# Peptides against a protein of PDB entry 2V3S, part 48

Target 1, 95 residues: chain A of PDB entry 2V3S
Amino acid sequence: PISLVLRLRNSKKELNDIRFEFTPGRDTAEGVSQELISAGLVDGRDLVIVAANLQKIVEEPQSNRSVTFKLASGVEGSDIPDDGKLIGFAQLSIS

## One batch from the design tools (peptide; made by RFdiffusion4, then SolubleMPNN)

Design b2_p18_1_s3 (from b2_p18_1, 5 letters changed)
Fold by OpenDDE base, seed 3:
Formats: C-alpha cells, sequence, structure tokens
Structure b2_p18_1_s3 (fold): chain B 95 residues (1-95), chain A 18 residues (1-18)
C-alpha cells in the first residue's frame, strides 16, 4: 500500500498530519475522502478537491510526491488563505 | 502527540505538528 500524509489545520487552527494507507485496486480516492470526512478529519465541503488531489498523487506516486491545494472550506474563513502556512490550504504527500 | 481515529475499517493516525 501507499503511505500518505494529509497535512491540514483543524477547527482550532492547529496544524496536524493525518497518516493513512491507500491500496490501489482496492481503495478509491472518492471512498477514502469520504472516510476522512466521516472521521471528522476533513470538512464535507472539501470532498471534491481532496478526492481530486488524492487521485492525482496515487495514480503516479513516483512523479507526484506532494500536492498542495486550496480548500473550499477555507475561502470564507476569517484568516486570509496562505499556501505557505496552510491556511485555507491542505497538503497531501507520500510518506 | 498522536491519536488514532477509525472510520469503518480504515485507520487514521493524527499527529500534532504545531
Amino acid sequence: as target 1 above (95 residues)
Amino acid sequence: SSSTVKSGDRTFTVVKVE
């Protein structure tokens, strides 16, 4: 399986790494993204963008070692989005 | 610090960075 890390801020604006595995042929990007939401780790509004980027990284993990993307849940927050600080952004990477 | 969260048969390990 592929070992992944999703780095993003929680509701308290604390930065966390979420570690999980992805098995090609058994798991789907959409399914794992839904499980992240069900676990309360990802905002439901971010399903589409998380799934799209998860698909990108797992389809060619040797080429796509890290992807950073804008969250739908972050655009209306009080803080100005910042990809460097992962404010309104999340990062997926191969462990 | 770290914690484990499960959803169905999937396990997530959450590690505080800052």
Scores: peptide ipSAE 0.827, ipTM 0.965, DockQ to the pose 0.897
Fold by OpenDDE base, seed 2:
Structure b2_p18_1_s3 (fold): chain B 95 residues (1-95), chain A 18 residues (1-18)
Amino acid sequence: as target 1 above (95 residues)
Amino acid sequence: SSSTVKSGDRTFTVVKVE
């Protein structure tokens, strides 16, 4: 399996690393993204963007070691999005 | 600090960074 880390801020704006495994041929990017949402770890509005970037990193994990992407849930937030501070952005990386 | 969250049979380990 592929060991992944999803780094993003929770509802209290605290930065957290979410560690999980992805098994190609068994797991799907959309399925795991739905589980992240069901677990309360990802906003439901971010299903599409999380799934797209999860797919990108697991299809070529040696080439795509890290991806940073804008969250839909961050667009209407009070804070100005900032990819360097991961405000309104999240990061997926290979452990 | 760290905690474990499950969704079905999937396990997520959450670690506070800052």
Scores: peptide ipSAE 0.828, ipTM 0.965, DockQ to the pose 0.911
Fold by OpenDDE base, seed 5:
Structure b2_p18_1_s3 (fold): chain B 95 residues (1-95), chain A 18 residues (1-18)
Amino acid sequence: as target 1 above (95 residues)
Amino acid sequence: SSSTVKSGDRTFTVVKVE
């Protein structure tokens, strides 16, 4: 399996690393993304963008070691989006 | 600090960074 880390801020604006595994041929990007949402770790509005980037990284994990993307849930937040601070952004990476 | 969250058959380990 592929060991992944999703780095993003929670509701308290605390930065967390969410570690999980992805097994190609058994798991799907959308399925795992839905499980992240069901676990309360990702906002439901971010299903599409998380799934798209999860698919990207698991397609070529040796080449796509890290992907940073804008969250739909962060657009209407009080803080200005900033990819460097991961405000309104999340990052997926290979462990 | 760290914690474990499960959703269905999926297990997530959450680690506070900052």
Scores: peptide ipSAE 0.828, ipTM 0.965, DockQ to the pose 0.911
Fold by OpenDDE base, seed 1:
Structure b2_p18_1_s3 (fold): chain B 95 residues (1-95), chain A 18 residues (1-18)
Amino acid sequence: as target 1 above (95 residues)
Amino acid sequence: SSSTVKSGDRTFTVVKVE
């Protein structure tokens, strides 16, 4: 399986690494994204963007070692989005 | 600090960075 890390801020604005495995052919990007949401780790509004980027990284994990993407949940937040600080952004990477 | 969160059979390990 592919060992992944999703780095993003929780509701308290604390930065966390979420570690999980992805098995190609068994798991789907959308399915795992839904599980992240069900676990309360990802905002439901971010299903589409998380799934899209998860798909991107698992399809070519040797070349796509890290992807950073804008969250839908961060667009209208009080904080100005910042990809460097991962405010309104999340990062997926290969562990 | 770290914790474990499950959704169905999926396990997520959450590690605080900052």
Scores: peptide ipSAE 0.828, ipTM 0.965, DockQ to the pose 0.915

Design b2_p18_1_s4 (from b2_p18_1, 7 letters changed)
Fold by OpenDDE base, seed 1:
Structure b2_p18_1_s4 (fold): chain B 95 residues (1-95), chain A 18 residues (1-18)
Amino acid sequence: as target 1 above (95 residues)
Amino acid sequence: GSSKVYSGDRTFTVVKVE
């Protein structure tokens, strides 16, 4: 399986690494994204963007070692989005 | 430190960075 890390801020604005495995042919990007949401680790509004970027990284993990993307849940937040600080952004990388 | 979070059969290990 592919070992992944999703780095993003929780509801307390604390930065966390979420480590998990992805098995091509068994797992789907949308399915794992739904599990992240069900676990309370990702906002439900971010299903589409997380799934899209998860798909991108798992289809070519040797080339796509890291992807950073804007969260839908961060658009209307009080903090100004910042990809460097991962405010309103998340980062998915190969462990 | 780390903690485990589960959703169905999926295991997520959560590690605080900052």
Scores: peptide ipSAE 0.819, ipTM 0.963, DockQ to the pose 0.900
Fold by OpenDDE base, seed 3:
Structure b2_p18_1_s4 (fold): chain B 95 residues (1-95), chain A 18 residues (1-18)
Amino acid sequence: as target 1 above (95 residues)
Amino acid sequence: GSSKVYSGDRTFTVVKVE
């Protein structure tokens, strides 16, 4: 399996690393993204963007070691989005 | 510190960074 880390801020704006595994051929990017949402770790509005970037990283994990992307849930937030601070952005990386 | 969150059979380990 591929060991992944999703780094993003929770509703209290605290930055967290979420570690999980992805098994190619058994897991799907969409399915794991839905599980992240069901676990309360990702906003439901971010299903599409999380799934897209999860797919990108797992299809070529040796080449795509890290991807940073804008969250749909962050656009309407009080804070101005900032990819460096991961405000309104999340980062997926290979552990 | 870290905590574990479960969804179905999947385990997520959550670690506070800042």
Scores: peptide ipSAE 0.819, ipTM 0.963, DockQ to the pose 0.888
Fold by OpenDDE base, seed 2:
Structure b2_p18_1_s4 (fold): chain B 95 residues (1-95), chain A 18 residues (1-18)
Amino acid sequence: as target 1 above (95 residues)
Amino acid sequence: GSSKVYSGDRTFTVVKVE
């Protein structure tokens, strides 16, 4: 399996690493993204963007070691999005 | 510290960074 880390801020704006595994041929990017949402770890509005970037990183994990992407949930937030501080952004990386 | 979060059979380990 591929060991992944999703780094993003929770509802209290605290930065957390979420560690999980992805098994190609068994897991799907869409399915795991839905599980992240069901677990309360990802905002439901971010299903599409998380799934797209998860698919990207698991397709070629040797080439795509890290991807940073804008969250839909961050656009309507009170804070100005900032990819450096991961405000309104999340990061997926290979562990 | 770290904590475990479950969804179905999947385990997520959550670690506070800052």
Scores: peptide ipSAE 0.819, ipTM 0.962, DockQ to the pose 0.909
Fold by OpenDDE base, seed 5:
Structure b2_p18_1_s4 (fold): chain B 95 residues (1-95), chain A 18 residues (1-18)
Amino acid sequence: as target 1 above (95 residues)
Amino acid sequence: GSSKVYSGDRTFTVVKVE
């Protein structure tokens, strides 16, 4: 399996690493993204963008070592989005 | 410190960074 880390700020604006595994051929980007949401770790509004970037990283993990992407849930927040600080952004990377 | 979160068959390990 592929060991992944999703770096994301929680509701308290604390930055956390969420570690999980992805098994190609058994797991799907959509399915794992839904599990992240069900676990309360990702906002439901971010299903599409998380799934898209998860698919990107798992299809070529040797080439796509890290992807940073803008969250839909971050747009309407009070904080100005900032990819450097991961405000309104999340990062997926190979562990 | 870390914590475990489960959803379906998936295990997520959450580690505070900052």
Scores: peptide ipSAE 0.819, ipTM 0.962, DockQ to the pose 0.903

Design b2_p18_2_s1 (from b2_p18_2, 7 letters changed)
Fold by OpenDDE base, seed 1:
Structure b2_p18_2_s1 (fold): chain B 95 residues (1-95), chain A 18 residues (1-18)
Amino acid sequence: as target 1 above (95 residues)
Amino acid sequence: GSSQVTSASGRVFEVVSV
């Protein structure tokens, strides 16, 4: 399996690393993204972008060691998006 | 700190404060 880290700020704006595994052929990017949402770890509005970037990293894990992407939930937030501080952005990386 | 969240399907997510 592929060991992944999703770095994301929680509802209290605290930065957390969410560690999980992804098994190609068994898991799907869409499915795991939905699990993250159902677990309360990702905003439901971010399903599409999380799934797209999860797919990107798992299809080429040796090349795509890290991807940072804009969250839909962050666009409508009160804070100004900042990819450096991961405000309105999340980061997926290979452990 | 760290904690674990288990999905309804049984997937484990380890949540670690940065």
Scores: peptide ipSAE 0.825, ipTM 0.965, DockQ to the pose 0.862
Fold by OpenDDE base, seed 2:
Structure b2_p18_2_s1 (fold): chain B 95 residues (1-95), chain A 18 residues (1-18)
Amino acid sequence: as target 1 above (95 residues)
Amino acid sequence: GSSQVTSASGRVFEVVSV
């Protein structure tokens, strides 16, 4: 399995690393993204962007060691997005 | 600190504060 880390801010704006495994052929980017949302770890508005970037990193984990992307929930929030501080942005990386 | 969250399907997510 692929060991992944999703770094993003929680509802209290605290930065957290969410560690999990992904098994190609058994797991799907869409499915795992839905699990993250159901677990309360990702905002439901971010399903599409999280799934797209999760798919990107797991399809070529050797070349895509890290991806940073803009969250839909961040755009709709009161804070101005900032990729450097991961405000309105999240990062997926290979552990 | 760190904690674990388990999905309805049984997947384990380890949450670590940065």
Scores: peptide ipSAE 0.825, ipTM 0.965, DockQ to the pose 0.861
Fold by OpenDDE base, seed 3:
Structure b2_p18_2_s1 (fold): chain B 95 residues (1-95), chain A 18 residues (1-18)
Amino acid sequence: as target 1 above (95 residues)
Amino acid sequence: GSSQVTSASGRVFEVVSV
């Protein structure tokens, strides 16, 4: 399995690492993204972007060690998005 | 700090404060 870290801010704007495994051939990017949402770890509005970037990193884990992407929930928030501070952005990386 | 959340399918998510 692939060991992944999803770094993003919680509702208190605190940065957290969400660690989980992904098994190619058994898991799907959309399925795991749905699990993240159901677990309350990802905003439901971010399903599409999280799934797309999860697919990107797991299909080429040797070349894509980290991907940073804009969250839909961040755009609709009151804070101005900032990829450097991961405000309105999240980061997926290989452990 | 660190905590765990388990999905309905049994997947474990470890949440770690940065």
Scores: peptide ipSAE 0.825, ipTM 0.965, DockQ to the pose 0.801
Fold by OpenDDE base, seed 4:
Structure b2_p18_2_s1 (fold): chain B 95 residues (1-95), chain A 18 residues (1-18)
Amino acid sequence: as target 1 above (95 residues)
Amino acid sequence: GSSQVTSASGRVFEVVSV
């Protein structure tokens, strides 16, 4: 399995690393993204962007070691989006 | 801190404060 880390801010704006495994051929990017949402760890509005970037990183984990992407849920947030501070952005990386 | 969240499907997510 591929060991992944999803770094993003929680509802209290605290930065957290969410560690989980992805098994190619058994798991799908969309399926795991739905699990993240159902677990309350990702906003439902971010399904598309999380799934797209999860798919990208698991396709070639040796080349795509880290990806940072804009969250749909961050656009209408109280804070101005900032990729450097991961405000309105999240980061997926290979552990 | 560190905690675990288990999805309805049984997947384990470890949540670690940065």
Scores: peptide ipSAE 0.825, ipTM 0.965, DockQ to the pose 0.863

Design b2_p18_2_s2 (from b2_p18_2, 7 letters changed)
Fold by OpenDDE base, seed 5:
Structure b2_p18_2_s2 (fold): chain B 95 residues (1-95), chain A 18 residues (1-18)
Amino acid sequence: as target 1 above (95 residues)
Amino acid sequence: GSSLVTSASGRVFEVVSV
């Protein structure tokens, strides 16, 4: 399996690493993204963008060690989105 | 700190504060 880390700020704007495994052929990017939402770890509005980037990283984990992407849920936030600070952005990385 | 979170489908996630 592929060991992944999703770095994402919680509702208190605190940065957390969410660690999980992805098994190609058994798991799908869409399915695992739905599970992240089901676990209350990702906003439901971010399903599409999380799934797209999860697919990107798992299809070539040797080349795509890290991907950072803008969250749909962050657009309406009070803070200005910032990819460097992961405000309104999340990051997926190979563990 | 760290904690384990399980989705409704049964997948386990480890949440670690940075």
Scores: peptide ipSAE 0.827, ipTM 0.965, DockQ to the pose 0.970
Fold by OpenDDE base, seed 2:
Structure b2_p18_2_s2 (fold): chain B 95 residues (1-95), chain A 18 residues (1-18)
Amino acid sequence: as target 1 above (95 residues)
Amino acid sequence: GSSLVTSASGRVFEVVSV
């Protein structure tokens, strides 16, 4: 399995690392993204962008060691997005 | 700190404060 870390801010704007495993051929990017949402770890509005970037990193884990992407929930929020501080952005990386 | 969160499907996520 691939060991991944999703770094993003929670509802209290605190930065957290979410560690999990992904098994190609058994797991799907959309499925795991839905699990993140159902667990209350990702905003439901971010399903599409999280799934897209999760797919990107797991299809080429040797080349894509880290990806940073803009959250839909961040755009719709009151805070100004900032990729340097991961405000309105999240980061997926290989452990 | 860290904590474990389990999805409805049974997947385990470890949440670590940065």
Scores: peptide ipSAE 0.827, ipTM 0.965, DockQ to the pose 0.936
Fold by OpenDDE base, seed 4:
Structure b2_p18_2_s2 (fold): chain B 95 residues (1-95), chain A 18 residues (1-18)
Amino acid sequence: as target 1 above (95 residues)
Amino acid sequence: GSSLVTSASGRVFEVVSV
């Protein structure tokens, strides 16, 4: 399996690493993204962008070691989006 | 800190404070 880390801020705006495994052929990017949402770790509005970037990193993990992307949920947040501080942004990386 | 979170489908996620 592929060991992944999703770095993003929780509801208290605290930065956390969410570690999980992805098994190609058994798991799908869409499915695991839905599991992240059902666990309360990702906002439901971010399903599309998380799934797209998860697919990107798992299809070629040797080349795509890290991806940073804008969250849909961050647009309506109180804080101004900032990719450097991961405000309104999240980062997926290979562990 | 570190904690384990399980999705409704049973997948385990480890949440680590940075």
Scores: peptide ipSAE 0.828, ipTM 0.965, DockQ to the pose 0.960
Fold by OpenDDE base, seed 3:
Structure b2_p18_2_s2 (fold): chain B 95 residues (1-95), chain A 18 residues (1-18)
Amino acid sequence: as target 1 above (95 residues)
Amino acid sequence: GSSLVTSASGRVFEVVSV
């Protein structure tokens, strides 16, 4: 399995690392993304972007070691999006 | 700190404060 870390801010704007495993051929990017949402760890509005980037990193983990992407949920927030501070952005990386 | 969250399907997520 592939060991992944999803780094993003929670509802209190605290930065957290969410560690989980992905098994190619058994797991799907959309399926795992839905599990993250159901667990309350990802905003439902971010399903598409999380799934797309999860797919990107797992399809070629040796080349795609880290991906940072803009969250749909962050666009409507009061804080200006900032990829360096992961405000309105999240990061997926290989553990 | 860290905590574990288990999905309905049995997947484990470890949440770690940065």
Scores: peptide ipSAE 0.827, ipTM 0.965, DockQ to the pose 0.830

Design b2_p18_2_s3 (from b2_p18_2, 7 letters changed)
Fold by OpenDDE base, seed 2:
Formats: structure tokens, sequence, C-alpha cells
Structure b2_p18_2_s3 (fold): chain B 95 residues (1-95), chain A 18 residues (1-18)
């Protein structure tokens, strides 16, 4: 399995690393993204962007060691998005 | 600190404060 880390801010704006495994052929990017949302770890508005970037990193984990992307929930929030501080952005990386 | 969250399907997510 692929060991992944999703770094993003929680509802209290605290930065956290979410560690999990992904098994190609058994797991799907869409499915795992839905699990993250159901677990309360990702905002439901971010399903599409999280799934797209999760798919990107797991399809070529050797070349895509890290991806940073803009969250839909961040755009709709009160804070101005900032990729450097991961405000309105999240990062997926290979552990 | 760290904690574990288990999905409805049984997948484990480890949440670690940065």
Amino acid sequence: as target 1 above (95 residues)
Amino acid sequence: GSSKVTSASGRVFEVVSV
C-alpha cells in the first residue's frame, strides 16, 4: 500500500497531518475522499478537489511526491487563501 | 499529539498535530 499524508487545517484553523494508506486496485480516490468527509476530516465541499489530487498522487507516486491544491471550502471562508500557510489550501504527500 | 479516527468502512486515519 501507499502511505499518504494529507496536511490541512481543521475547523479550529489548526494544522494537522492525516496519515492513511491507499491500496491501488482495492481503493479508489473517490471512495477514500468520501471516507475522509464522512469521518469529519475533510469538508464535504472539497470532495471533487481532494479526489482529483488523490488520484493524481496515487497514479504516479514515484513522480508525484507532493501536491498542493486550493480548497473550495477555503474560497467560501472568511480567510484569504494562502498556499504558503495552507490557508484555504491542502497538501497531499507520500510518507 | 496524535489520535486515530476509524471510518465506517474500517479505514484508520491517524491525525497528528503539526
Scores: peptide ipSAE 0.828, ipTM 0.966, DockQ to the pose 0.849
Fold by OpenDDE base, seed 3:
Structure b2_p18_2_s3 (fold): chain B 95 residues (1-95), chain A 18 residues (1-18)
Amino acid sequence: as target 1 above (95 residues)
Amino acid sequence: GSSKVTSASGRVFEVVSV
């Protein structure tokens, strides 16, 4: 399995790492993304972007060690998005 | 701090404060 870290801010704007595994051929990017949402770890509005970037990193884990992407929930929030501070952005990386 | 959340399918998510 691939060991992944999803770094994003919680509702208190605190940065957290969400560590989980992904098994190619058994897991799907959309399925795991939905699990993240159901677990309350990702905003439901971010399903599409999280799934797209999860797919990107797991299909080429040797070349894509990290991907940073804009969250839909961040755009709709009150804070101005900032990729450097991961405000309105999240980061997926290989452990 | 660190905590774990388990999905309905049994997947474990470890949440770690940065």
Scores: peptide ipSAE 0.828, ipTM 0.966, DockQ to the pose 0.812
Fold by OpenDDE base, seed 1:
Structure b2_p18_2_s3 (fold): chain B 95 residues (1-95), chain A 18 residues (1-18)
Amino acid sequence: as target 1 above (95 residues)
Amino acid sequence: GSSKVTSASGRVFEVVSV
């Protein structure tokens, strides 16, 4: 399996690493993204963007070691998005 | 700190404070 880290700020704006595994052929990017949402770890509005970037990293894990992407939930937030501080952004990386 | 969250499907997510 592929060991992944999703770095994301929680509802208290605290930065957390969410560690999980992805098994190609068994898991799907869409499915795991839905699990993250159902677990309360990702905002439901971010399903599409999380799934897209999860798919990107798992299809080429040796090349795509890290991807940073804009969250839909962050666009409508009160804070100004900042990819460096991961405000309105999340980062997926290979462990 | 760290904690674990298990999905309804049984997947484990380890949440680690940065």
Scores: peptide ipSAE 0.828, ipTM 0.966, DockQ to the pose 0.876
Fold by OpenDDE base, seed 4:
Structure b2_p18_2_s3 (fold): chain B 95 residues (1-95), chain A 18 residues (1-18)
Amino acid sequence: as target 1 above (95 residues)
Amino acid sequence: GSSKVTSASGRVFEVVSV
């Protein structure tokens, strides 16, 4: 399995690393993204962007070691989006 | 801190404060 880390801010704006495994051929990017949402770890509005970037990183984990992407849920947030501070952005990386 | 969250499907997510 591929060991992944999803770094993003929680509802209290605290930065957290969410560690999980992805098994190609058994798991799908959209399926795992749905699990993240159901677990309350990702906003439902971010399904599309999380799934797209999860798919990208698991396709070639040796080349795509880290991806940073804009969250749909961050656009209407109280804070101005900032990719450097991961405000309105999240980061997926290979552990 | 660190905690574990299990999805309805049984997948384990470890949440670690940065």
Scores: peptide ipSAE 0.828, ipTM 0.966, DockQ to the pose 0.863

Design b2_p18_2_s4 (from b2_p18_2, 6 letters changed)
Fold by OpenDDE base, seed 1:
Structure b2_p18_2_s4 (fold): chain B 95 residues (1-95), chain A 18 residues (1-18)
Amino acid sequence: as target 1 above (95 residues)
Amino acid sequence: GSRTVTSAAGRQFEVVSV
């Protein structure tokens, strides 16, 4: 399996690393993204962007060691999005 | 700190404070 880290801020604006595994051929990017949402770890509005970037990283894990992407949930938030601070952004990386 | 969240499908997510 591929060991992944999803770094993003929780509802308290605290930065967390969410570590999990992805098994190609068994798991799908959208399926795992839905699990993250159901577990309360990702906002439901971010399904599409998380799934797209999860797919990207698991397709070519040797080349795509890290991807940073804008969250839909962050656009409507009170804080100004900032990719450096991961405000309104999340990062997926290979562990 | 760290905690573990388990999905309905049984997948484990380890949540680690940065």
Scores: peptide ipSAE 0.836, ipTM 0.968, DockQ to the pose 0.866
Fold by OpenDDE base, seed 4:
Structure b2_p18_2_s4 (fold): chain B 95 residues (1-95), chain A 18 residues (1-18)
Amino acid sequence: as target 1 above (95 residues)
Amino acid sequence: GSRTVTSAAGRQFEVVSV
């Protein structure tokens, strides 16, 4: 399996690393993203962008060691998005 | 700190404060 880290801020704006595994051929990017949402770890509005970037990293994990992307939930927030501080952004990386 | 959340499918998510 591929060991992944999703780094993003929670509802309290605290930065967290969410560690999980992805097994190609068994898991799908869409499915795991839905699990993250159902677990309350990702905002439901971010399904599409999380799934897209999860797919990107798992299809070529050796080349795509890290991907940073803008969250839909962050756009509607009051804070100004900042990829360096991961405000309105999340980061997926290979452990 | 850290905590573990388990999905309905049984997947474990380890949540670690940075």
Scores: peptide ipSAE 0.836, ipTM 0.968, DockQ to the pose 0.862
Fold by OpenDDE base, seed 2:
Formats: C-alpha cells, structure tokens, sequence
Structure b2_p18_2_s4 (fold): chain B 95 residues (1-95), chain A 18 residues (1-18)
C-alpha cells in the first residue's frame, strides 16, 4: 500500500496531518475521499478536488511526491487563501 | 496530539497535530 499524508487545517484553523494508506487496485480516489468526508476530516464541498489530487498522486507516487491544491471550502471563508500557509489549501504527500 | 478515526469501511486515519 501507499502511505499518504493529507495536511490541512481543521475547523479551528489548526494544521493537522491525516495519515492513511491507499491500495491501488482495491481503493479508489473517489472512495477514499468519500471516507475522509464521512469521517468528518474533509469538507464535503472538497470531494472533487481531493479525489482528483489523490488520483494524481497514486497514479505516479514516485513522480508526484507532493501536491498542493485549492479547497472549494476555503474560497467561501473569510480568510484569504494562501498556499504557503495552507489557508484554503491542502497538501497531499507520500509518507 | 494524535487520534485515530476509523471509516465505515474499516480504514484508519491517524490525525496528528502539526
């Protein structure tokens, strides 16, 4: 399995690392993203973007060691999005 | 801090404060 880390801020704006495994051929990017949402770890509005980037990284984990992407949930917030501070952005990386 | 959340499918998510 592929060991992944999803780094993003929670509802209290605290930065967290979410560590999990992904098994190609058994898991799907869409499915795991849905699990993250159901677990309350990712905003439901971010399903599409999380799934897209999860798919990207698991397709070529040796080439795509880290991807940073804009969250749909962050656009509506009061804070100005900032990829460097992961405000309105999340980062997915290979552990 | 660290905690573990388990999905309905049994997948474990370890949540670690950075």
Amino acid sequence: as target 1 above (95 residues)
Amino acid sequence: GSRTVTSAAGRQFEVVSV
Scores: peptide ipSAE 0.836, ipTM 0.968, DockQ to the pose 0.865
Fold by OpenDDE base, seed 5:
Structure b2_p18_2_s4 (fold): chain B 95 residues (1-95), chain A 18 residues (1-18)
Amino acid sequence: as target 1 above (95 residues)
Amino acid sequence: GSRTVTSAAGRQFEVVSV
């Protein structure tokens, strides 16, 4: 399996690492993204973008070691989006 | 701190404060 880390801020704006495994051929990017949402770890509005980037990283994990992407849930937030600070952005990386 | 969240499908998510 592929060991992944999803780094994103919670509702208190605290940065967290979400560690999990992905098994190609058994898991799907959309399926695991839905699990993240159902677990309360990802905003439901971010299904599409999380799934797209999860697919990107698992299809070539040796080359795509890290991907940072803009969250739909962060667009209307009070804070200005910032990929360096992961404000309105999340980062998915290979552990 | 850290905690573990389990999905309905049984997947383990380890949540670690950075």
Scores: peptide ipSAE 0.836, ipTM 0.968, DockQ to the pose 0.863

